# Designs tried in a protein design run: peptides against a protein of PDB entry 1ZZD. Part 86

Target 1, 109 residues: chain A of PDB entry 1ZZD
Amino acid sequence: FQVVNPYLLRDLVDLGIWDEGMKQYLITQNGSIQGLPNVPQELKDLYKTVWEISQKTIINMAADRSVYIDQSHSLNLFLRAPTMGKLTSMHFYGWKKGLKTGMYYLRTQ

## One batch from the design tools (peptide; made by RFdiffusion4, then SolubleMPNN)

Design b2_p20_4_s2 (from b2_p20_4, 14 letters changed)
Fold by OpenDDE base, seed 2:
Structure b2_p20_4_s2 (fold): chain B 109 residues (1-109), chain A 20 residues (1-20)
Amino acid sequence: as target 1 above (109 residues)
Amino acid sequence: SEEEEAEKLFEENKEEFLEA
């Protein structure tokens, strides 16, 4: 499993570009959309700031890759591992920017 | 509360996040 922002998935669907190919692309790119030519730069900037900047850290710290982490689970994770400073920061930074959930997990076909 | 603790952790570590 790999962590992906659920709002990113929504936005890709809204753009009409979400499919199995896109899914596999994100898996191979660790969730990055920066290389996608058909995604507005505004979205790239948004997810770079809120999600992508910490995504590698999130993935590395994920003990159970099969768990969907919503807001409540994110809080619990922080309490269990308070040294996960970047994850905590990402979560609440996203929260302040209107992102009300944490991570969604994708997997290969 | 648990929420307050999480918020505290955010405030303590946000600089590292924002500068990454």
Scores: peptide ipSAE 0.018, ipTM 0.371, DockQ to the pose 0.339
Fold by OpenDDE base, seed 4:
Structure b2_p20_4_s2 (fold): chain B 109 residues (1-109), chain A 20 residues (1-20)
Amino acid sequence: as target 1 above (109 residues)
Amino acid sequence: SEEEEAEKLFEENKEEFLEA
């Protein structure tokens, strides 16, 4: 199972840090590299987009009560009954939409 | 490739996400 976008995967490979352990870590972190000590900060900043989903999509999903938006501090996505497939799709969707406007935090319920 | 498989996973699940 993969939760890593292809570009991130490429960069991790280029860094020589991609391995099974890294893979498993990312799975448990829903694709986030923010906590990795051996990843350059610039790369972490670049791939904050992994945590981004279009506002419209978030709102639409929230309307269906499958996603809740918490913008009190930072935008948080609360997925109700999330599947790994959904989580993966969110990351890719945000990436493909080219969102780079800040960090969105994903929380699962 | 691993990257391609990741993309496939997205494509397979995107409807579930978008329709949630």
Scores: peptide ipSAE 0.023, ipTM 0.386, DockQ to the pose 0.202
Fold by OpenDDE base, seed 5:
Structure b2_p20_4_s2 (fold): chain B 109 residues (1-109), chain A 20 residues (1-20)
Amino acid sequence: as target 1 above (109 residues)
Amino acid sequence: SEEEEAEKLFEENKEEFLEA
């Protein structure tokens, strides 16, 4: 699975380039659009910046709470059971309200 | 729409993680 930026999905839909192939590509690329030839450079730059900001923030939060993040997925959190829910909910809130990133799991067919 | 489906999926994921 992959945590994907819902705003990226919206923009790809608005461009008319969202399809199953695009979905599968993003799953294999941890949400990166940098390698897509049919995406405007302005969007690549935008989401590069957003991704960098988000990664830094998430890393800081993870460090504060001794969280292990597997970057092989865009976000795969490994926590001790007592703090798992609270930390994850904070990440969701941070992405929704503060980071302007958000996340959801794209699932393979 | 795909956007609406994504929003639904996001909310479903959020709830799932809150339960964990």
Scores: peptide ipSAE 0.013, ipTM 0.265, DockQ to the pose 0.042; fails the geometry check
Fold by OpenDDE base, seed 3:
Parts: sequence; structure tokens; C-alpha cells
Structure b2_p20_4_s2 (fold): chain B 109 residues (1-109), chain A 20 residues (1-20)
Amino acid sequence: as target 1 above (109 residues)
Amino acid sequence: SEEEEAEKLFEENKEEFLEA
């Protein structure tokens, strides 16, 4: 299943561009708004999807956030074609980077 | 330990992960 980010939904509604067509577009684009010409760049930067960021970068960002937050947020990762080895490496990398919580949710593209 | 095992598996598969 796919769920539209509720904060993105809010912002799109505020922009007055939310409609059924937009919803279908997001479904086909796996939530990405990068290709939309009528969306401000600021929002595009804010709502970069997991498909647009390397998994390594995601883990690094999560680790960086853990410096300022008492508890690490659950790390949700999306992998295109995960193998057991890749998943194990990812888990260890997160641990090595000091994440306080393990991988919470794994989703394949 | 679990950490040591994870480290070994990481070293064996890190290239695949880092390319993702």
C-alpha cells in the first residue's frame, strides 16, 4: 500500500493544487513531487523521497539527528532490491553510526 | 557476539550496501 504524506497533503492543499489528478500523479511517482512544475522548490527540497536519496545518506541523516534527539526516530528504509547481505550491512552501518533504534520498517520498491 | 557477527557480515557485503 501507499500512503500520501499527511504533511505534504496539507501543503499541497494550501497551494490549491491538490485534486484527484495530483493524487494519482503521486501514486505513480511513489510520492515524488520533484517533477511538478507548479510546486515551489522549497517544498521539493523538503519532501525528497527515499527513492531520491541513497540509503547511506538516509542512515547518515538519521544518525545526525540522533545527536539532537534523546531517542533516535525509527529508521524506515526503502530498498529497490534488497539482499540479506545488504540488509545486514545496513543494520550494522546504522549501529556503527550510533543509531539508538534499529530499522523499524523495510519496504521494497 | 552479535556485534562481531554483524561486523563480519557488513564487511562481506558493504560494497553492495554502499552502492545503494
Scores: peptide ipSAE 0.020, ipTM 0.437, DockQ to the pose 0.542

Design b2_p20_4_s3 (from b2_p20_4, 13 letters changed)
Fold by OpenDDE base, seed 4:
Structure b2_p20_4_s3 (fold): chain B 109 residues (1-109), chain A 20 residues (1-20)
Amino acid sequence: as target 1 above (109 residues)
Amino acid sequence: SEEEKLEELYNKYKEEFLAS
């Protein structure tokens, strides 16, 4: 399984495009929304593929809570780019809150 | 523990986010 970024989930719901099809799409695309034509470019820019992939791994570890992989390399990239750093900080804060308040889990069939 | 390390990362980024 994989955990959905709570902010992404919120944004997709707000757009009215969250449904079972969207969920399955995200599963097959490893959480990427870059290929979705009905998603605003602004949102795609916010949730960039490279960032999504790296954060997906972190989210999965967070969901497990028993596994920690040294993500120093990825974290170093976040430190190099202030914008990416902010997004990462938001992401980490968000997933932790999501885990406590009912994180949505994407589950494969 | 590994979980503690993850919590430490969370705390670091939490503070960073809230301070931004």
Scores: peptide ipSAE 0.018, ipTM 0.375, DockQ to the pose 0.138
Fold by OpenDDE base, seed 5:
Structure b2_p20_4_s3 (fold): chain B 109 residues (1-109), chain A 20 residues (1-20)
Amino acid sequence: as target 1 above (109 residues)
Amino acid sequence: SEEEKLEELYNKYKEEFLAS
């Protein structure tokens, strides 16, 4: 699934711009929001990380799935099919890493 | 905490996914 910082998703929801289109955009952009015109620069700066770049390949391979927070701020996971074990492990590792980064952002905001 | 809840959810889905 597409790995995105859960607090980024929350912020997108709070901005009122989270929808199916945004979800698909994030998938195509490997989780990056840097190209979004309707996101404050402060948020772009906040969520720009080396992790975002390093996870690009894994995220791209898992683009047919997604993890996101809906408008009620609940985390939802959608999976079409399992991936190979190695890829799956790396993908979930990336998600966990992103989660921890999200918590860091929470503490700094 | 919020982090703990998210990690619980993460672990839940990870386990389910890997078991599938």
Scores: peptide ipSAE 0.018, ipTM 0.328, DockQ to the pose 0.055
Fold by OpenDDE base, seed 3:
Structure b2_p20_4_s3 (fold): chain B 109 residues (1-109), chain A 20 residues (1-20)
Amino acid sequence: as target 1 above (109 residues)
Amino acid sequence: SEEEKLEELYNKYKEEFLAS
């Protein structure tokens, strides 16, 4: 499944472009909307980040590789000079916090 | 469980993040 920013979902719904097709697309794109032609640039900019990082990738690249995440996730970060360690820390912190705050999980049928 | 392992990592990296 794919974790999606709840505000993004809201905005997509407000635009009237949210449907099953969009859902599946987001899953395949790890939550990125940058490639969607029917999304206003303003919205793309709003959710554009320096780093669109897969949860799985970051976790698997962490120093502790005892945990494997098989689900597709996305994390948007705004960092000027990130290091791998900092990215990893932010990834886990943001991910967990996001889960606690009601991140949505999109699943393929 | 995997969730517990993730929680452990979260706690670890949370501290690192906050300290960075």
Scores: peptide ipSAE 0.023, ipTM 0.413, DockQ to the pose 0.136
Fold by OpenDDE base, seed 2:
Structure b2_p20_4_s3 (fold): chain B 109 residues (1-109), chain A 20 residues (1-20)
Amino acid sequence: as target 1 above (109 residues)
Amino acid sequence: SEEEKLEELYNKYKEEFLAS
């Protein structure tokens, strides 16, 4: 699954571009909107954070199946890179901070 | 619970992050 900032979802809805296609796109892009041509630059800048960068890096280094929360077994972590420990620490710290604001989890079907 | 397990993991990684 992919964690997404709830305010980002709100903004995408307000722009009228939120749909199933967008959802799938965000999943494939690990929550990044940087590549979307129909999103204002100011919104891209707003959500361009260390969090987004770290998530992308973690996934690139560990592969999608290495970091996820299973419905029956909670969080599953498989570290495959030398820097994964530090990146994972930052990721989950950010994750918890995001949960305080109500993080949203996207899953493919 | 699943939530409690995640909180424990968070605490672990928080400490590691702040110490790095």
Scores: peptide ipSAE 0.022, ipTM 0.411, DockQ to the pose 0.121

Design b2_p20_4_s4 (from b2_p20_4, 11 letters changed)
Fold by OpenDDE base, seed 5:
Structure b2_p20_4_s4 (fold): chain B 109 residues (1-109), chain A 20 residues (1-20)
Amino acid sequence: as target 1 above (109 residues)
Amino acid sequence: SELEELEKLYEKYKEEFLES
């Protein structure tokens, strides 16, 4: 199964692009919508997965507390340019809202 | 719980996100 932000599901439904194919895509892509051509860029910027945020911030969080984020995939560390501040804040805010409201579990059956 | 710890991490590092 794949854990997904419930607000992402709402927005996908509102866009009229939520279907079984989209569901399967999210499962196979570990919750990422970055590769979807029919999703607005603004939505992609808002709903990045935990592993798509700033690597610097992720490393800082991991160094501060030994918290393992339970995902269907292992953490992939890579060098990248810093994320734009506004986009990063929006992404993190959306992530926090997902944590507070719980996560929706997608499964094939 | 793990979720509570993640929320604590958010509160601690949210300013870093705004500054990045």
Scores: peptide ipSAE 0.025, ipTM 0.384, DockQ to the pose 0.087
Fold by OpenDDE base, seed 3:
Structure b2_p20_4_s4 (fold): chain B 109 residues (1-109), chain A 20 residues (1-20)
Amino acid sequence: as target 1 above (109 residues)
Amino acid sequence: SELEELEKLYEKYKEEFLES
């Protein structure tokens, strides 16, 4: 599955562009909207990530899962001079925190 | 719930992931 910011989902819904196709796109793009032509640049800037960490391992472990959490929380992870190992550990930790705080998990069926 | 199942998966794989 792919973790996605609930506020991003809200904004996409407000734009009227949220649908199954968009969902699949976000999954394939690891949650990034930077390549979407129909999204205002303002939103791209708002949700631009400093680092794009691979979701491959998490996706493999929790394949075919989909969860929409009824919470309005967002998760942001900030690291200073991260190592590869630290990034991996913190990414998984962030996944756990996302489960608890309201991150959305999209899956491909 | 689906959320609980994901949490179970996390608990199952967390050590492996953290060590990778």
Scores: peptide ipSAE 0.028, ipTM 0.336, DockQ to the pose 0.060
Fold by OpenDDE base, seed 4:
Structure b2_p20_4_s4 (fold): chain B 109 residues (1-109), chain A 20 residues (1-20)
Amino acid sequence: as target 1 above (109 residues)
Amino acid sequence: SELEELEKLYEKYKEEFLES
């Protein structure tokens, strides 16, 4: 089975476009929303899948720095697990949200 | 500060990430 990105789910609900059809679409598209005409481009850019983003970029971001902001929110970036690439968009979103709230812990593994 | 360092890292890679 496929686990939907919780942040993506929230944003789709906020847009008012979440329904059973959307759920099935995400399953068949392996989590990609790039083909959806009713989703803002900003969200499409944010929620790219593993084959929609550069793996090199992901590794570079993860390896560059580990920064502690707040223990209330923690996200882990994995350097040695290609299968975790699908969660990269979620990590990037969490990072961005952490910058806005001042509550984020970026950790590399 | 740690926040400033994180912001610098974000600014460094955000364009590359979005364009990838």
Scores: peptide ipSAE 0.026, ipTM 0.399, DockQ to the pose 0.108
Fold by OpenDDE base, seed 2:
Structure b2_p20_4_s4 (fold): chain B 109 residues (1-109), chain A 20 residues (1-20)
Amino acid sequence: as target 1 above (109 residues)
Amino acid sequence: SELEELEKLYEKYKEEFLES
């Protein structure tokens, strides 16, 4: 079970490239859009999975305060001190955009 | 506020994040 980030969905819709093929692509690629040639680089930078972010960066962020989006939810920003096991399942999607929408999506565990 | 703290955290690590 994989939930598409609503901000990513909106951005893909705005680009006019959202369709069933794109949906299936995201499912098979575990949410990654890095391989899509028709997606701007800034969008690829904004939406990264844990597999696309260096372990050093992830650990550095987690050491202070880890913010992640659980794929089990449409869009929920979780603040916690994650274990290494949890880090392998975290995704960083539209972090800055998520913050700009306010504290509504912020959750703590 | 908590939001401000998160924004500061993002600014602190955004370069590493983008370069990853």
Scores: peptide ipSAE 0.025, ipTM 0.392, DockQ to the pose 0.094

Design b2_p20_5_s1 (from b2_p20_5, 8 letters changed)
Fold by OpenDDE base, seed 1:
Structure b2_p20_5_s1 (fold): chain B 109 residues (1-109), chain A 20 residues (1-20)
Amino acid sequence: as target 1 above (109 residues)
Amino acid sequence: EEEELEKLEEIVKKYENNLY
């Protein structure tokens, strides 16, 4: 799965450019925004340096936003060494936090 | 339903230590 960075998702929503088309694009591009013409270069530069952030923090942020959204946003996670245990943990933690959709996009270093 | 929820919560707690 292509992981969409939760912070990136937040920023895209805040910019008002998040829609179904954007979602599908990110899915096809494995979460990369570098090719998006409607994304400010500042954000592209910012997320070039974004790698591993606390998984709990990312999921918490996604969960907080999902309260006001009909459908949960996709979650992007970056893992240096993904394991089945970690993936399972992320899934269940997301569920615990009330995410409507357990869809996680995973990027590996 | 509540019983199933409790079981799931226990499972979640078991795996929370894998996250940071």
Scores: peptide ipSAE 0.035, ipTM 0.453, DockQ to the pose 0.238
Fold by OpenDDE base, seed 4:
Structure b2_p20_5_s1 (fold): chain B 109 residues (1-109), chain A 20 residues (1-20)
Amino acid sequence: as target 1 above (109 residues)
Amino acid sequence: EEEELEKLEEIVKKYENNLY
């Protein structure tokens, strides 16, 4: 499978910072550019991995999709360091946002 | 049922700040 997002690759090439070292870094970081000092913050915000986006944003997007479908799809949750408190918060926030399905699949890094 | 809903709302309020 491809580790690097093709659009990210394009933007890194346009910035002139794409090289073999960058490629190896991205492979070791599972596609994350958040730790790179030579990448503009705008690109970091644009190319967040599934582990780096806001939990509220994920839940909000799921809730928005549920408006147009009969039953909500099970939500895949990606957390680097899940705690019981955080999982509980995500569950009840999803409930508050009116998700039709309370089924969550937790993925950990 | 109404009492259960109130309890759930309190829990949501308590844990909402744990999310970003």
Scores: peptide ipSAE 0.040, ipTM 0.462, DockQ to the pose 0.369
Fold by OpenDDE base, seed 3:
Structure b2_p20_5_s1 (fold): chain B 109 residues (1-109), chain A 20 residues (1-20)
Amino acid sequence: as target 1 above (109 residues)
Amino acid sequence: EEEELEKLEEIVKKYENNLY
């Protein structure tokens, strides 16, 4: 599996901060650059991992797709530490947004 | 029917506050 997004790699090289230490950091952080002080916030926003995107945003994107897709589509949600309360909230929010199906794929860290 | 919808909306609102 790909550890580092190729576009992120390019941008880090362009910033002149790519080295073996950075590579190891990204591996340990599962590709996250959010904790790096020498990276512009704009890049942090651009390269948020699936674990860093809000659940509402993911559900909203799925709902937006459902406007144009008649057939059922899969919904993928990612949680580092899922709880029953959180899962229930996701289901209700998805329902509110008019999703045709519930959460099909749940990924945990 | 409208009252039932309002109750449902309140429930949904309660749960969406648990999301970020």
Scores: peptide ipSAE 0.042, ipTM 0.453, DockQ to the pose 0.345
Fold by OpenDDE base, seed 2:
Structure b2_p20_5_s1 (fold): chain B 109 residues (1-109), chain A 20 residues (1-20)
Amino acid sequence: as target 1 above (109 residues)
Amino acid sequence: EEEELEKLEEIVKKYENNLY
């Protein structure tokens, strides 16, 4: 089971903050670096986990990709605590953004 | 139908507010 993104590992090494403590921290935080004060914000933005990306951002990204797809595509969303309201909202927003195919897979933590 | 579309857009707007 890979907890740490290999590119993230590289960048943490380059920052000189990679050590055994950092490794254990990432394991306990499911790969998230958002809570680390010694990590630049740019890096935090780059390595947001699937649980930390906004719903709209994910849908927008999917919509952007859809313009290059002829027929059907799938949207995969990850929610920590999904509600029926949020799910419905995502479906409607996806439709509004012109997704040819609605949400196909939902993952929950 | 434009009327139905407008109604649907209002619903979409309502649910969009639930997203972050």
Scores: peptide ipSAE 0.034, ipTM 0.464, DockQ to the pose 0.348

Design b2_p20_5_s2 (from b2_p20_5, 8 letters changed)
Fold by OpenDDE base, seed 1:
Structure b2_p20_5_s2 (fold): chain B 109 residues (1-109), chain A 20 residues (1-20)
Amino acid sequence: as target 1 above (109 residues)
Amino acid sequence: DEEELEELLEIVEEYEDKLD
């Protein structure tokens, strides 16, 4: 099982660039934002080393909303191997900005 | 897979107004 990082999606919303076009782009790019021209490089640097983690870890580290995928073959939205430093920075950044959504568990094929 | 990602993103859109 994996928990998808909600902070990336929050940041896209905060940037005001989350729309149907962005959604379709992410689908075709398997969640990668590296090629997006309207995303600050700072965010690209942050999320290129982020990966999905367990729901329990997300809750313990950030006490924030998350999207949980409970299936045998979960989709990894990030293409690069994570570093602990970047993961920690992501959580700190996420906590600072805050998330106001509830937790969701997704079970798909 | 692509279908999983699409479904996940749709869920996120339902909570878009809560992400500010």
Scores: peptide ipSAE 0.013, ipTM 0.352, DockQ to the pose 0.022
Fold by OpenDDE base, seed 3:
Structure b2_p20_5_s2 (fold): chain B 109 residues (1-109), chain A 20 residues (1-20)
Amino acid sequence: as target 1 above (109 residues)
Amino acid sequence: DEEELEELLEIVEEYEDKLD
């Protein structure tokens, strides 16, 4: 399944449509915005071809389990048994809470 | 799971404050 990158999350915030419902929707849809009626088609076209990537790709690019937000900070979070679903949830939740900087690595203990 | 995420984010925010 695919993960929405922080640029899309930023755009959703800028559109004023980012909320808890939107977050949960994206998680359940594996990051896809194609079914959202309140998202401009231009953004749908852009992010389905450019910014949506598989979670496996994200992991491979980082050489570890990570959530990319920004390059300003690198922070490690240690979880007992992180899942890909949890990574996605943390990504969206973190963005909602204003964690817009840094690359977050989720490691198993 | 929402509460778990909030706890994790609190940790992240704490670390970010230290890094800034």
Scores: peptide ipSAE 0.009, ipTM 0.278, DockQ to the pose 0.028
Fold by OpenDDE base, seed 5:
Structure b2_p20_5_s2 (fold): chain B 109 residues (1-109), chain A 20 residues (1-20)
Amino acid sequence: as target 1 above (109 residues)
Amino acid sequence: DEEELEELLEIVEEYEDKLD
C-alpha cells in the first residue's frame, strides 16, 4: 500500500471546483495545481512544496484522514521535495481542517 | 503512475459523493 496526501483533493471539493475537467487536468499535470486560475494562491503556496511522505508521518500528523492505495510505484501528486517545516505546516493545516469538517477513510486494493 | 492517479481520483470522487 502507498499512502498519499488526501488534503489537496478535499480542498478542491470544498472550493466547489471539483469536476471531470479538473480531474483530467490533474492527471495531465501530474497532480499540480499551480497552473489553475480558479485556485486561491494560498492553496498553491501550501501544496507546491509538498511531496510524498511515509505512512507513519501521515498517521501521526493528520489524525485518521489519509488515502491508501495499492501501487507499484510512488504516486507523485506534487512537484517539489518539501522541507520538514513545510510538511509539518501542511499536515497541521489538513489535520485541523479534518477535525472541523469530519474524518473519512480512502483505500483501495 | 498516471493510471494510479486516475484510480485514486475516482475513489476520492466516490467517497466525496457519499459524504455530501
Scores: peptide ipSAE 0.015, ipTM 0.353, DockQ to the pose 0.021
Fold by OpenDDE base, seed 4:
Structure b2_p20_5_s2 (fold): chain B 109 residues (1-109), chain A 20 residues (1-20)
Amino acid sequence: as target 1 above (109 residues)
Amino acid sequence: DEEELEELLEIVEEYEDKLD
């Protein structure tokens, strides 16, 4: 179970530390930034992976449009100009339908 | 999972300037 947060990517870009090396690091670390020495602790606390936090906290991260990845299956949800409420509802629906395992991808278009 | 994660990251990178 992996968590990819689009807002984490934004913050890494804002820090000026996003590059190909960082990308590969995240891949090998299953999205975890806990081991990165040049990332502020506040960001580490904000962006936890699945194995780092409880499921309850993970659900709360739905507002940040986190991407959940597993090896079993995948589902991509595309929403045009979604509100925060819609994103939350979509996440809870997917969770209720058992999509917490596999890839659950939320994106805007 | 590595390939899937990489694909997702690449997709997100296309929208880096639009992330808010």
Scores: peptide ipSAE 0.016, ipTM 0.375, DockQ to the pose 0.024

Design b2_p20_5_s3 (from b2_p20_5, 9 letters changed)
Fold by OpenDDE base, seed 5:
Structure b2_p20_5_s3 (fold): chain B 109 residues (1-109), chain A 20 residues (1-20)
Amino acid sequence: as target 1 above (109 residues)
Amino acid sequence: SEKELEELLKIVEKYKDKLY
């Protein structure tokens, strides 16, 4: 199912850019506003979907958490278009950051 | 879906003042 942030809709209406075209755009883009030229960057930053968050950031957060976690932890990664290259990069980056244990759960859109 | 989005927008507009 497609999740739409209600606050995003409010802000788009407040900006006066909500119309039928915008509605259809959001539907086809799975709620993403990152590609809209008439939306302030601050709103784009605020309303990033889980698929738009940097995987490196997620790995960094996981690495930071692992310092305080005794048992193995699970890392959830969300990739819009996974490739072997991307998976390899994430693996090595995670290794470099000290993620020695745990599982990497790959979720695709 | 389109219907879900429209319904959500309806709710947002209805409670806009309370969300601010």
Scores: peptide ipSAE 0.015, ipTM 0.362, DockQ to the pose 0.013
Fold by OpenDDE base, seed 3:
Structure b2_p20_5_s3 (fold): chain B 109 residues (1-109), chain A 20 residues (1-20)
Amino acid sequence: as target 1 above (109 residues)
Amino acid sequence: SEKELEELLKIVEKYKDKLY
């Protein structure tokens, strides 16, 4: 189940824009505040969800992690709108970067 | 291990600006 980030809750309260409507909005938006016009950009950047992170960056992080951690680790990718072409590109990009294993989990929004 | 933690923190620091 989904729980609102308590730190996001705090910051929204500090902005004076928190109410029950805002809570329901966040639930329906899977925690994203990117679509809110009255939220400072700095907060939007701070609270980007896993769906809003570059998948290429995630792969790069996994590749870097594999250099320093000599054990098996999982790669989890989160895609809002995956296509077969994009998945194939991500697979080959990971392979090119020398990942020991493929994608263990693919999550879609 | 302490060494592993330090390396992980370096990775996080390297990519934090790209994540957000």
Scores: peptide ipSAE 0.016, ipTM 0.266, DockQ to the pose 0.044
Fold by OpenDDE base, seed 2:
Structure b2_p20_5_s3 (fold): chain B 109 residues (1-109), chain A 20 residues (1-20)
Amino acid sequence: as target 1 above (109 residues)
Amino acid sequence: SEKELEELLKIVEKYKDKLY
């Protein structure tokens, strides 16, 4: 599963460029907007710092509302049961198993 | 949807100080 940063989503919507194509792009780029030509540089610079937020903050935000940008089944699963315990479990399980691109906020190898 | 966007914006406002 892959969760998009809600601030990023807001900004992309405000720019009027959020659509299915953008969604798919973010999936393939592991959430990175650095390669988008129609995104202001100031936003690119801002979201470089996303990787520095605490895991606790990530889980809390995801628990409030997870915005998964991958397959619909995964999205539905997390939207139906977005509990803190489940998110924590998935977070650490993914980390333990060495998932590289499972979550937007996790630093990849 | 518009409703979903509003929910996300609420989350953004709530955690604004914790992200940056």
Scores: peptide ipSAE 0.015, ipTM 0.310, DockQ to the pose 0.039
Fold by OpenDDE base, seed 4:
Structure b2_p20_5_s3 (fold): chain B 109 residues (1-109), chain A 20 residues (1-20)
Amino acid sequence: as target 1 above (109 residues)
Amino acid sequence: SEKELEELLKIVEKYKDKLY
């Protein structure tokens, strides 16, 4: 399971290009939309900045990996009996943590 | 499902300001 930037999801939905294929594409591309021909360049540029995070930030993210593990466990519990409320809370939690560290995509199993 | 995700997105948009 992957927690994606909610703004990206919104934008893809607004573009009307969100489907199962797009979902799988994002999974395989680690959240990158740079290779999508049907996405406006403006959006690509906007979300490209996420990849411009400092190496220091990347190291910090690795050091704080336990936070993401904890989130993954929590998400796993919620997914056993998923509700919209649970999904929303976990989505926000993952995104908030990612935002603090500069993560664009939170991966979990 | 995609429909469920869209509903989720609506909720996210409603409360996104709480993340900041």
Scores: peptide ipSAE 0.021, ipTM 0.453, DockQ to the pose 0.022

